# Peptides against a protein of PDB entry 6RGO: the designs that were tried, part 2

Target 1, 392 residues: chain A of PDB entry 6RGO
Amino acid sequence: MALKLLGFNQDATCFSVISSNKGVTIYNCDPFGKCFELEKSTSNDEELDFLVEMLFSTSLIAVVDKTIGASKRKKLKIVNTKRKATICELTFPHEIMDVIMNRKIICVVLKSDQIFVYDISCMKLLRTIDVRGEKLKSTSKFRNSEAVGDIGVRVSLSTDNNSILCYSSYSKSDKENAPLNDIVVFDALKCIQINVLPAVHQSNIVCIACSPDGMLMATASEKGTIIRVFKTIDTENDEPILVNEFRRGSRPSRISEMKFNHDNTLLACVGESDTIHIFALPVTTTEADANEDDTLQQSSHSLSSSINGLQYISKGLANRFGKIIVSKIPTQSQQRHVAYIKIPENAKYRIGFPKDTTNTIHICGEDGNYLVYSIPRNEVGPCTLVKSNTFD

## One batch from the design tools (peptide; made by RFdiffusion4, then SolubleMPNN)

Design b1_p8_1_s4
Fold by OpenDDE base, seed 5:
Structure b1_p8_1_s4 (fold): chain B 392 residues (1-392), chain A 8 residues (1-8)
Amino acid sequence: as target 1 above (392 residues)
Amino acid sequence: IDEIKSLL
């Protein structure tokens, strides 16, 4: 049977999948098992496509039927899984491309490059963000509908109540074909733009991850060779703070998903490659001056790998067009993964970090495998498989 | 809508 992965929820307690025979299925991770099923509404041999956004382990889900030929691609359904009932239905002017939520906010991304921001508690529209709004004054030409597949507005939302929304925006260039390589940071509750990170990559942004607390953001371009991590809110001399630059690989490969763990110590990425990469973020140890004199001489040779101070090379290279491009960290200071998982070639996988175990990662594949891995702490190497389950 | 509030 063809499986299509929809992904994990915010805390990796559940994941959703499309089964060609069953429709949408939600699995609980622990204890492992099917917890919800939405039956296929049509007997047609049409390839099923859905968006399903979960709200943690609650009975609330958002569903969009994206099946080709379906008139429903503009409809968002809020469903109570326990009652198997639609609570609310919203219709949009354009096809829904993405839906993200937390306990406060639902964001709906349209094919028109609009983001609709709702208060979840009352389904009141708080803001419509038009990502094209500055560009539409000059060029009324909609991108021809055929090439519109992979190059759209990308979004990520903090899982906390601060509701920090990061989205890709068009770079301010007089060029008709400006890339989606700027990032806007937006307070979704207050409906205020907090920050703008200009030209974070040379090509379109195809993947964004916000940290659970909204303080960090990871970005990847169409090349998928470099991942950049920025502070979302803080600036240094009105410039974006680049915290890390990670090298996934030397060969171009699409990154489909990135996630931070719950304490912002790890960043995982997955995509078209045979490898899930896990990167360590520098923990700013606030040296609490614990003056406690306790003389226990245990000669733990802490491999003080001299993390040679990341010289903040905030040298914005003005390109030939006077635009600040985020300076590439020198290739020698580009960090590699600290851990990895090998996955089957051509298998699509999704990733999730559980809340209670910061050194554990959940993965699921379109091969029907749900796998739990332990991440090594003190060595660079493969993750260890802890648990495996199968689903259909 | 009141049902949504009960699920949050």
Scores: peptide ipSAE 0.447, ipTM 0.952, DockQ to the pose 0.892
Fold by OpenDDE base, seed 1:
Structure b1_p8_1_s4 (fold): chain B 392 residues (1-392), chain A 8 residues (1-8)
Amino acid sequence: as target 1 above (392 residues)
Amino acid sequence: IDEIKSLL
């Protein structure tokens, strides 16, 4: 049977799959088992396509049936899984590409590059973000959206109540085909733009992850060779703060998903490669002001260590085109993974971090495997398999 | 809609 993975919920307590014969199934991770099924509405042998976003371990899901025709692809259903009942339905002007939520906000991404932000408690529209809107002054013909199947606005939302929304935006380049390589940080509750990170990659951003607290974001481009981690809100001299650069690999490979763990100490990535990579983030110790008054006057020996900062003066030709301040992302030392998981080639996997165990990762595959791995703390190496289950 | 508030 063909399985299609939808992913884990925010705390990795559940995951959702499409089974060709059953429709949508939601599994509980511990104890492992089916917790919800949405039956196939049609007996046709059509390939099932759904979006399902689950709100943590609650009975609240958002569902989009993408299987049948242009009309259903524009409908969002909010469903109570315990009652097996639709609570409300929203219809959008364009096809729904993505749905993300937390306890406060639901965001709906359209094929039109619009993001609809709702207060989940009342389904009131708070904001429509038009990611194309700044470009509409130029007669940029609708990119024939047929050939660009995989390039669209990417979003990630903090799982906390602060509801920090990160989304990819089009660069202000005078080129007709400007890439989706800017990031906007948006307060989804206040409906204000907090920050803009220009040109964070050279090509379109295809994956974004926001940290649970919304203080960090990870980005990957179509190349998927470099992952960048930035602060979302904080800036230094009005410039974006690059926290880390991670090298996934030397070969191009699409990253389909990234996630932070719940304490922002780990970042995992998965995609088309045979390897899930896990990277360590520096723990920002908040200097607790230990005001211990210990007056030890130890002497002023001025060791003037001359750190010769090699100013690489790249003599870039000053051609006449306007100073697009390409913010030079500081080239930090590219770090490698600290841990990895080998997965079958050509199997799509999803990842999730459980809340209670910061050194554990949940993964599930279109091969029907649900796997729990322990992440090594003190060594670089493979993760250890702790638990395995199968689903159909 | 009021049902959503009971699930949050």
Scores: peptide ipSAE 0.457, ipTM 0.954, DockQ to the pose 0.881
Fold by OpenDDE base, seed 2:
Structure b1_p8_1_s4 (fold): chain B 392 residues (1-392), chain A 8 residues (1-8)
Amino acid sequence: as target 1 above (392 residues)
Amino acid sequence: IDEIKSLL
């Protein structure tokens, strides 16, 4: 059967899949098994396409039937999985491209490059963000730039209650084909723009991940060779703070998903490559009071010693032509993965980090494999398979 | 809508 992966929920306790014959199935990770099934509403041999976002381990899901031929591609259903009942339905002017949520906010991304921000508790519209309209206010030309292919506004939302929304925006370049290479950081609760990170890549941003706490974001372009990690809120001299630059590879390969673990110590990425990469983030040791309690000299030679090379070259050469040169971290200071998982060629995988085990990653494949891996702490190497299950 | 609040 053709499986299509929808992904993990925010805490990686569940994942969603489309089966061509069954419709949408949600699996619980532990104990492994089906927890919800949404039957195929169409008898047609049309390729099933859905968006399904689950709110953590709750019985609340958002569903969009994206199957071709249906006016349903503009409809968001909020469903109670326990009752198998639609709570509410919203209709949008354009096709829904993405849906993200936390306990406070639901964001709906449209093909029109609009983001609709709702208070989830009452489904009240808080804000419509018009990413194109912001561009058009800067550039007077109504070009129907049909976004050629999969290029559109990308979004990520913090899983916490702060509800930090990161989205890709068009650069203010007077060029008709301005790339989606800016990031806007938005407080989705207050409906306030917090920060703008201009030109974070040279090409369109195709993947964004916000940290669970909303303090970090990871970005990848269409090239997928470099991943950049920024602070979301904090700035230095009104400039964006680049925390990390990771090298996924030398060959271009699209990144489809990135995730932080729950303590912001790891960033994983997956995409069209045969490899899931896991990167270590520098633990900002908050200098919590080293009260001198003496004893346990266990010589954890922390791998902290090799992070010497972050020379903050804060050379603010504001060259007159508005190119914020994101300081190219010297290619020598580009960190590689600390761990990896090999996946089958041509199988799409999705990733999730469980909350309780920061060194564990959940993955699922369109090959029907659900796999749990342990991430090595003190060595660079392959992850160890801990558990495997199959689904249909 | 009140049902959503019971699921949060």
Scores: peptide ipSAE 0.449, ipTM 0.953, DockQ to the pose 0.879
Fold by OpenDDE base, seed 3:
Structure b1_p8_1_s4 (fold): chain B 392 residues (1-392), chain A 8 residues (1-8)
Amino acid sequence: as target 1 above (392 residues)
Amino acid sequence: IDEIKSLL
């Protein structure tokens, strides 16, 4: 049967798939098995297309049927999986492109480049973010929405209760074709913009990941060769907002998904390439409770690779042009993966990190494989397969 | 809607 992957839930305890014959199926990871099925709304041999977002291990899912007609593509259903019943239905003015949620917030992304932010507990609209509206003060030309079907607003939401929303925005360039290469950081609960990261890539951003705590974000462009990791909040210390730059590869390849693990020590990426890459993040030891005692002289050879090449562009001109966050980082500072998984060519995979095991990654493929890998800690190398299951 | 609160 043709399978289409929808992805893991926030804690990688479940994953969702579209089966051509059955509709939506949700699998539990441990013990492995089907936990929910939603039948297709039509008897036709039409290619099934759905958005499904599951709230952790709860019985709450958001569903968008994209299979048939422009009307269904505008409807969000909130479903109780235990009751197999629709709790509520929302209709939007435009096609739904994405849905993300946590225990506090649902965000709905429309083809109009609007983000609708809801309080999940009551389905009250908190904010409509118009990503184009900030640009519309200069350029009245609607991009003909037909031609560039794959370039839209990308979003990621922290899985915690802080509900930090990161989204791609249009650069303030007077060019008619400004790229979606800015990032906005938004407190979805307070409805306050926290930060704006201008021009984080040269081309449109196609993938964003927020850390579980909302303190970090990762971005990738259409090139998918470089992944950048940023702090979401300006710290009082003059610390760089850009904390890491990773090189996935030398060849262009689309990144479809990125995920942080639950302790912000790892970033994984998957896409059109034969390889899932896992990168190590520097542990920000907050030096808080270093009490006195144990003088274990572990000679941490601080590879103080002299990041001397931050040319201090003099303080004076920086006031008018927003903080140039992405100086030319020397190619020497681009870190490689610490671990990898080989996947079949042309198989779409999705990734998830379980909460309880920071060195474990869950993956699932449109090939019908659910795989659990152990990530090496002390060496650069392949991940070890720990568990495998198949699904139909 | 009150059903959503019971699922959170």
Scores: peptide ipSAE 0.459, ipTM 0.954, DockQ to the pose 0.883

## One batch from the design tools (peptide; made by RFdiffusion4, then SolubleMPNN)

Design b1_p17_2_s2
Fold by OpenDDE base, seed 1:
Structure b1_p17_2_s2 (fold): chain B 392 residues (1-392), chain A 17 residues (1-17)
Amino acid sequence: as target 1 above (392 residues)
Amino acid sequence: SLEEEAERIEEELLKLK
């Protein structure tokens, strides 16, 4: 059967899939098993297409049926999985491209490059973000930008209650074809823009991950060779703080998903390559007050990666070519993965980090494999398979 | 709990119909 992966929920306790014969199925990760099935509404042999966003492991899901006609692609249903009942339905002016949620907020991304931000508790529209409208104020020509391929606004939302929304935006270039290479950081609760990270890549951003706490953001471009990690809120001299620059590979390969673990110590990425890469983040020592006492001498061999301070050499030469404001970390200081998982070629995989086990990663494939891996702590190497299950 | 939060969300969403 053809499987299409929808992904893990926020805490990797569940994942959702589309089965061509069955419709949407949600699996629980532990104990492994089906927890919900949404049957296809039609007997047609049409390729099933859905968006499903789960509210963690709860009975609440947001569903978009993209299979049947242009009208359903504009409808968001909130469904109780236990009751198999539609709680509410929202209709949008354009096709829904993505849906993300946490305990406070639902964000709906439209094909129009609009983001609708809702208070989940009452489905009140808090904000419509028009990512194109900010561009159109500068460029009067509605070109039918036939969006050449799978380029659109990308979003990520913090899984905490702070509800930090990161989204890709068009650079303020007088060029009709400005890339989606800016990032906006938005407080979805207060409906305020917190930060703008200009030109974080040279090409369109195709993948964004927000940390669970909303303090970090990872970005990847169409090239997928470099992943950049930024602080979301904090700035230094009104400039974005680049925390890490990771090299996934030398060859271009699309990254489809990135995830932080729950303690912001790991970043995983998956995509069109045969390899899931896991990167170590520096533990941001919050300067918690160094109160005095306890002498426990555990010789943590500090991998003294001399993070030589990224002196932002603000060389003020505003030369005419769109300088990436982000100082390129020298290729020599680009960190590699600390761990990896080999996956079948041509199988799409999704990734999730469970909350309680920061060195464990959940993965699922369109090959029907659900796999749990242990991430090595002290060595660079392959992850160890801990558990495997199959689904259909 | 998270489920009790989801139940409260459901109850409020059902009142909007």
Scores: peptide ipSAE 0.399, ipTM 0.905, DockQ to the pose 0.940
Fold by OpenDDE base, seed 2:
Structure b1_p17_2_s2 (fold): chain B 392 residues (1-392), chain A 17 residues (1-17)
Amino acid sequence: as target 1 above (392 residues)
Amino acid sequence: SLEEEAERIEEELLKLK
């Protein structure tokens, strides 16, 4: 049977799949099993395509039928899975490309490069973000989406109530062929732009991950060789703070998904390669806990990997044209993965981090495998398989 | 109504508490 993965929910307690024979199925991770099935409405041999965004482990889901020939690609349905009832239906002017939600906000990304931000409690529109801005007036050239690969606005939303929205935006430097290589950080509740990170990659951004708390963001370009991690809100001298630069590989390979764990200590990435990579982030010691006296001599063999201080050589060559040259971090300071998982070639996988276990990762594949891995703490190496289940 | 739709969404959101 052909399976298509839709992904994990925000806390990795559930995942969703399209089965060619059944339609959309949602699985619980623990106990493992089917919790919801959306029956195929049509007997046609058409390849099913859906967007499904879950509201954590609740009965609430957002569903878009993206199947070819379906007039439904512009319709978002909010469905109660227990009652099997549509709660509400929204219709958009353009095809829905992505849907993301948390407890407060639903963001709907359209093929027009618009982001519609809703208050989930009342489905009230809070903001329409036009990522193209005024450019839409002149160039009626809808790039025929057939030939130039699936390059659109990418979004990520914090899973907390602060509702930090990160999205890719067009660089200001070249109006006609500008890459989607800027990031905007947006408070989705207040509808305020917080920060702008210009030219974070040389090519279009194809993957973004926001941390659960919204304090960190990871980005990858079409090349998928380098992952950059930034602070979302904090700036230093009005400039974006680059926390980490990770090297996935030397060969180009698309990254399809990235996720932080719940304590911001790990970043995982998956894509077209045979390997899920897991990177360690520096623990930001909040200065607050320095006061309590407890003498426990636990020999923290801090692997002081010498974070040779990123001396921002602020070579003050303010070249007149405002190109923030993201100073190429010397290739020597690019960190590798600390852990990895080997996956079957040509199988698409999705990743999730459970809330309760910071060193555990959930993965699922279009091969019908749901796998739980333990991540090594003190060594660079393979993850250990802890649990496996199959689905069809 | 839109209000009855909002109430049903709110009832589902209350299960997140």
Scores: peptide ipSAE 0.309, ipTM 0.834, DockQ to the pose 0.135
Fold by OpenDDE base, seed 4:
Structure b1_p17_2_s2 (fold): chain B 392 residues (1-392), chain A 17 residues (1-17)
Amino acid sequence: as target 1 above (392 residues)
Amino acid sequence: SLEEEAERIEEELLKLK
C-alpha cells in the first residue's frame, strides 16, 4: 500500500501516517500499535492528502483534509480520536500548508504566507502574522505561488509552555525575488517579536527546528549542506548568536525534518539522502548553584592554559547589503555528525526524540518500518537498532 | 495531567458550538 508519513508528535510517543486504503492512522510507539484510525470518506482512487497535528498522546488532534476541493484545504478540524467526533471547525481564507501545536497554542500556516496563532484553550485568534505584508511594505512583488515549488513560510514551535515560535521571513533586500532567509523568533503567548536573525542562509530556508525549551533553533537552506544552530532569545551586541555550524554533506540534498532531543544535546536531520545525521551540541553547563558549604582547601594549581581562541574575524566586505551571517566558524571546524543511521534510498523517513531517553531516536518510513535506535555517546559511528516494528 | 488538560480544552471548545 502507498504510505505517506505525517510525522511524530511532540514527545515521539505517537506517529501518524496516511494509508491509501484506510485514511489517517495514528500509531502508539510503546507499546507499539494502532491507537486511532480515520476512515477514508470516499471510495475513489484519489490520492489522500492530510495534515494531522497531535496534541502529544491525548485524544485531541488537528486535521486538515487536503484530498479534494479548495474548500476542504481551508478547513481545520479539531477531532477527538476516542469519540471520532469533530469538536471544532475553523475556516481560513487560503489553503492550509502547515499546522503546529503545543499545550497552549495552535499555529496555522497558510499558502498566503500568513501564520494564524490561536489560544488552544478557547480557539481565540491571538495574532495574524503576515509574512508577505511585511515584505510588501519593503516593495517586493508577490511570488506567484505556482511556479516555485515547496518554498513557503516554515515554522517550528517549542513544545514547552513558553511557546517560542520560529518562522522564516523574507529578507529586506530591494531584490524583487528576496529569499525566505530571515528567521523571526516570536513569543506566541504574548504575541511579541523577540528576535530577528537576518540572512541566516544565502538561499531560502526550507527546514527549521526549535528546541523543546525554545532556547535554540536549527536552520537549513534548500542546499541542505550546512545546518546552523542559533540562540533564539539571547543576542550579543544586538547580533544573533551562532552556537554551531554543522556540515551534513558536500552534495546538495533537501532536509525535510530536523529535531532536537529533550536536553538540547543532540540535533538530528533527515531528508532525501540515504542517511539520518545526528550532531552533538555543546552542553551548556547550567551553573547549578551548588550552595554546598564544603570548605575543603584543595590547592589552587593555576593551569593557565591560554586557549588562544583564534577569532578569525573574516573582514568580509561591509558592503551595504544586509550582513549575511558569515559563519565566524572556520569551514574546517564545521562539525560533522557524531552518529548516523542508514535508510533506504527514496524512502521518506520522519524522526522523533522520546522525552525519557535522550540517547534514543525514533524513526518511521513510508516503507512501513518503525525503528528505535540507540545513539552512541562516546564514539563517532552508526546508531544501534534496538527495536523494530512494521505497519501498513 | 495532559489528558485532563485535553479534556478541559475539549469542554471549552464544545461550549463554543
Scores: peptide ipSAE 0.391, ipTM 0.902, DockQ to the pose 0.892
Fold by OpenDDE base, seed 5:
Structure b1_p17_2_s2 (fold): chain B 392 residues (1-392), chain A 17 residues (1-17)
Amino acid sequence: as target 1 above (392 residues)
Amino acid sequence: SLEEEAERIEEELLKLK
């Protein structure tokens, strides 16, 4: 049967899949097994497409039926999985492209490049973010309908209660074809824009990850060769703070998903390539109060990655010709992966980091494999397979 | 717990119907 992966939940305790014959299935990771099934409502041989966003391992999920010909592509359902009941239904003016959730907030991304921000506790609309703004309402007619499937607003939400929302925005270039290469950082609870990172890539941003605490974000463009990690809130001299620049590869390859682990020490990426890459982040020692005492000389040879302070000189030289020249970060500062997982060619995989084990990664494939890997700490190399299960 | 929070969310959402 053709499986389509929907992804892991926020803490990688569950993952969701679409089975052509069964509909939506949710699997528990430990103990491994099917925990929920949403049966196909229609007997038609139509290719099933759904969005499913889980509220961690709880009984609550957000569901959108995206099946072709379905009038339901504009309808969000909140479903209790234990009761198999629809609790709430919201209808939007445009097709739903993405849904992200934490304990406080639901964000709904529309094909209109609008983000609807809701308080989950009462489904009250807190904010409508129009990413195109008022000026671009006129030019929306000329994006060929076929190319619109791949290039849209990307979002990521912190899994904590701070509810930091990162989204891609159009550059302020007066060009009709402005790329989605800006990032906006938004406090979803207070409904305040915190930061704007202009022109973080030369082309459209296709993948964003926010850290669980909302302090970091990772970005990738359509090229998927370079991943950039920024601080979300802090700025140096009104310029964005670039923490890391990672090289995934030399060949262009789309990145479909990125995830931080729960302590912000690792960033994983997956996509169209045969390799999941895992990158080490510098441990920002928050100067926790050095209470004096315990002298235990554990010689942690911390690999002194000389964090040469990469001044991200966003010399956005607006050349006289309205070309935003994204300053090429020196290729010498590009870090490689510290760990990797080989996956089958052309298999779509999704990734998740469990909360309790910061050096473990969960992966699942459209090949029906659920795999748990251990990440090496002290050496650059392959991850070790710890557990494997199959699903259908 | 997270489940008790989900139950409270469900109860509030059911009052909106």
Scores: peptide ipSAE 0.388, ipTM 0.902, DockQ to the pose 0.898

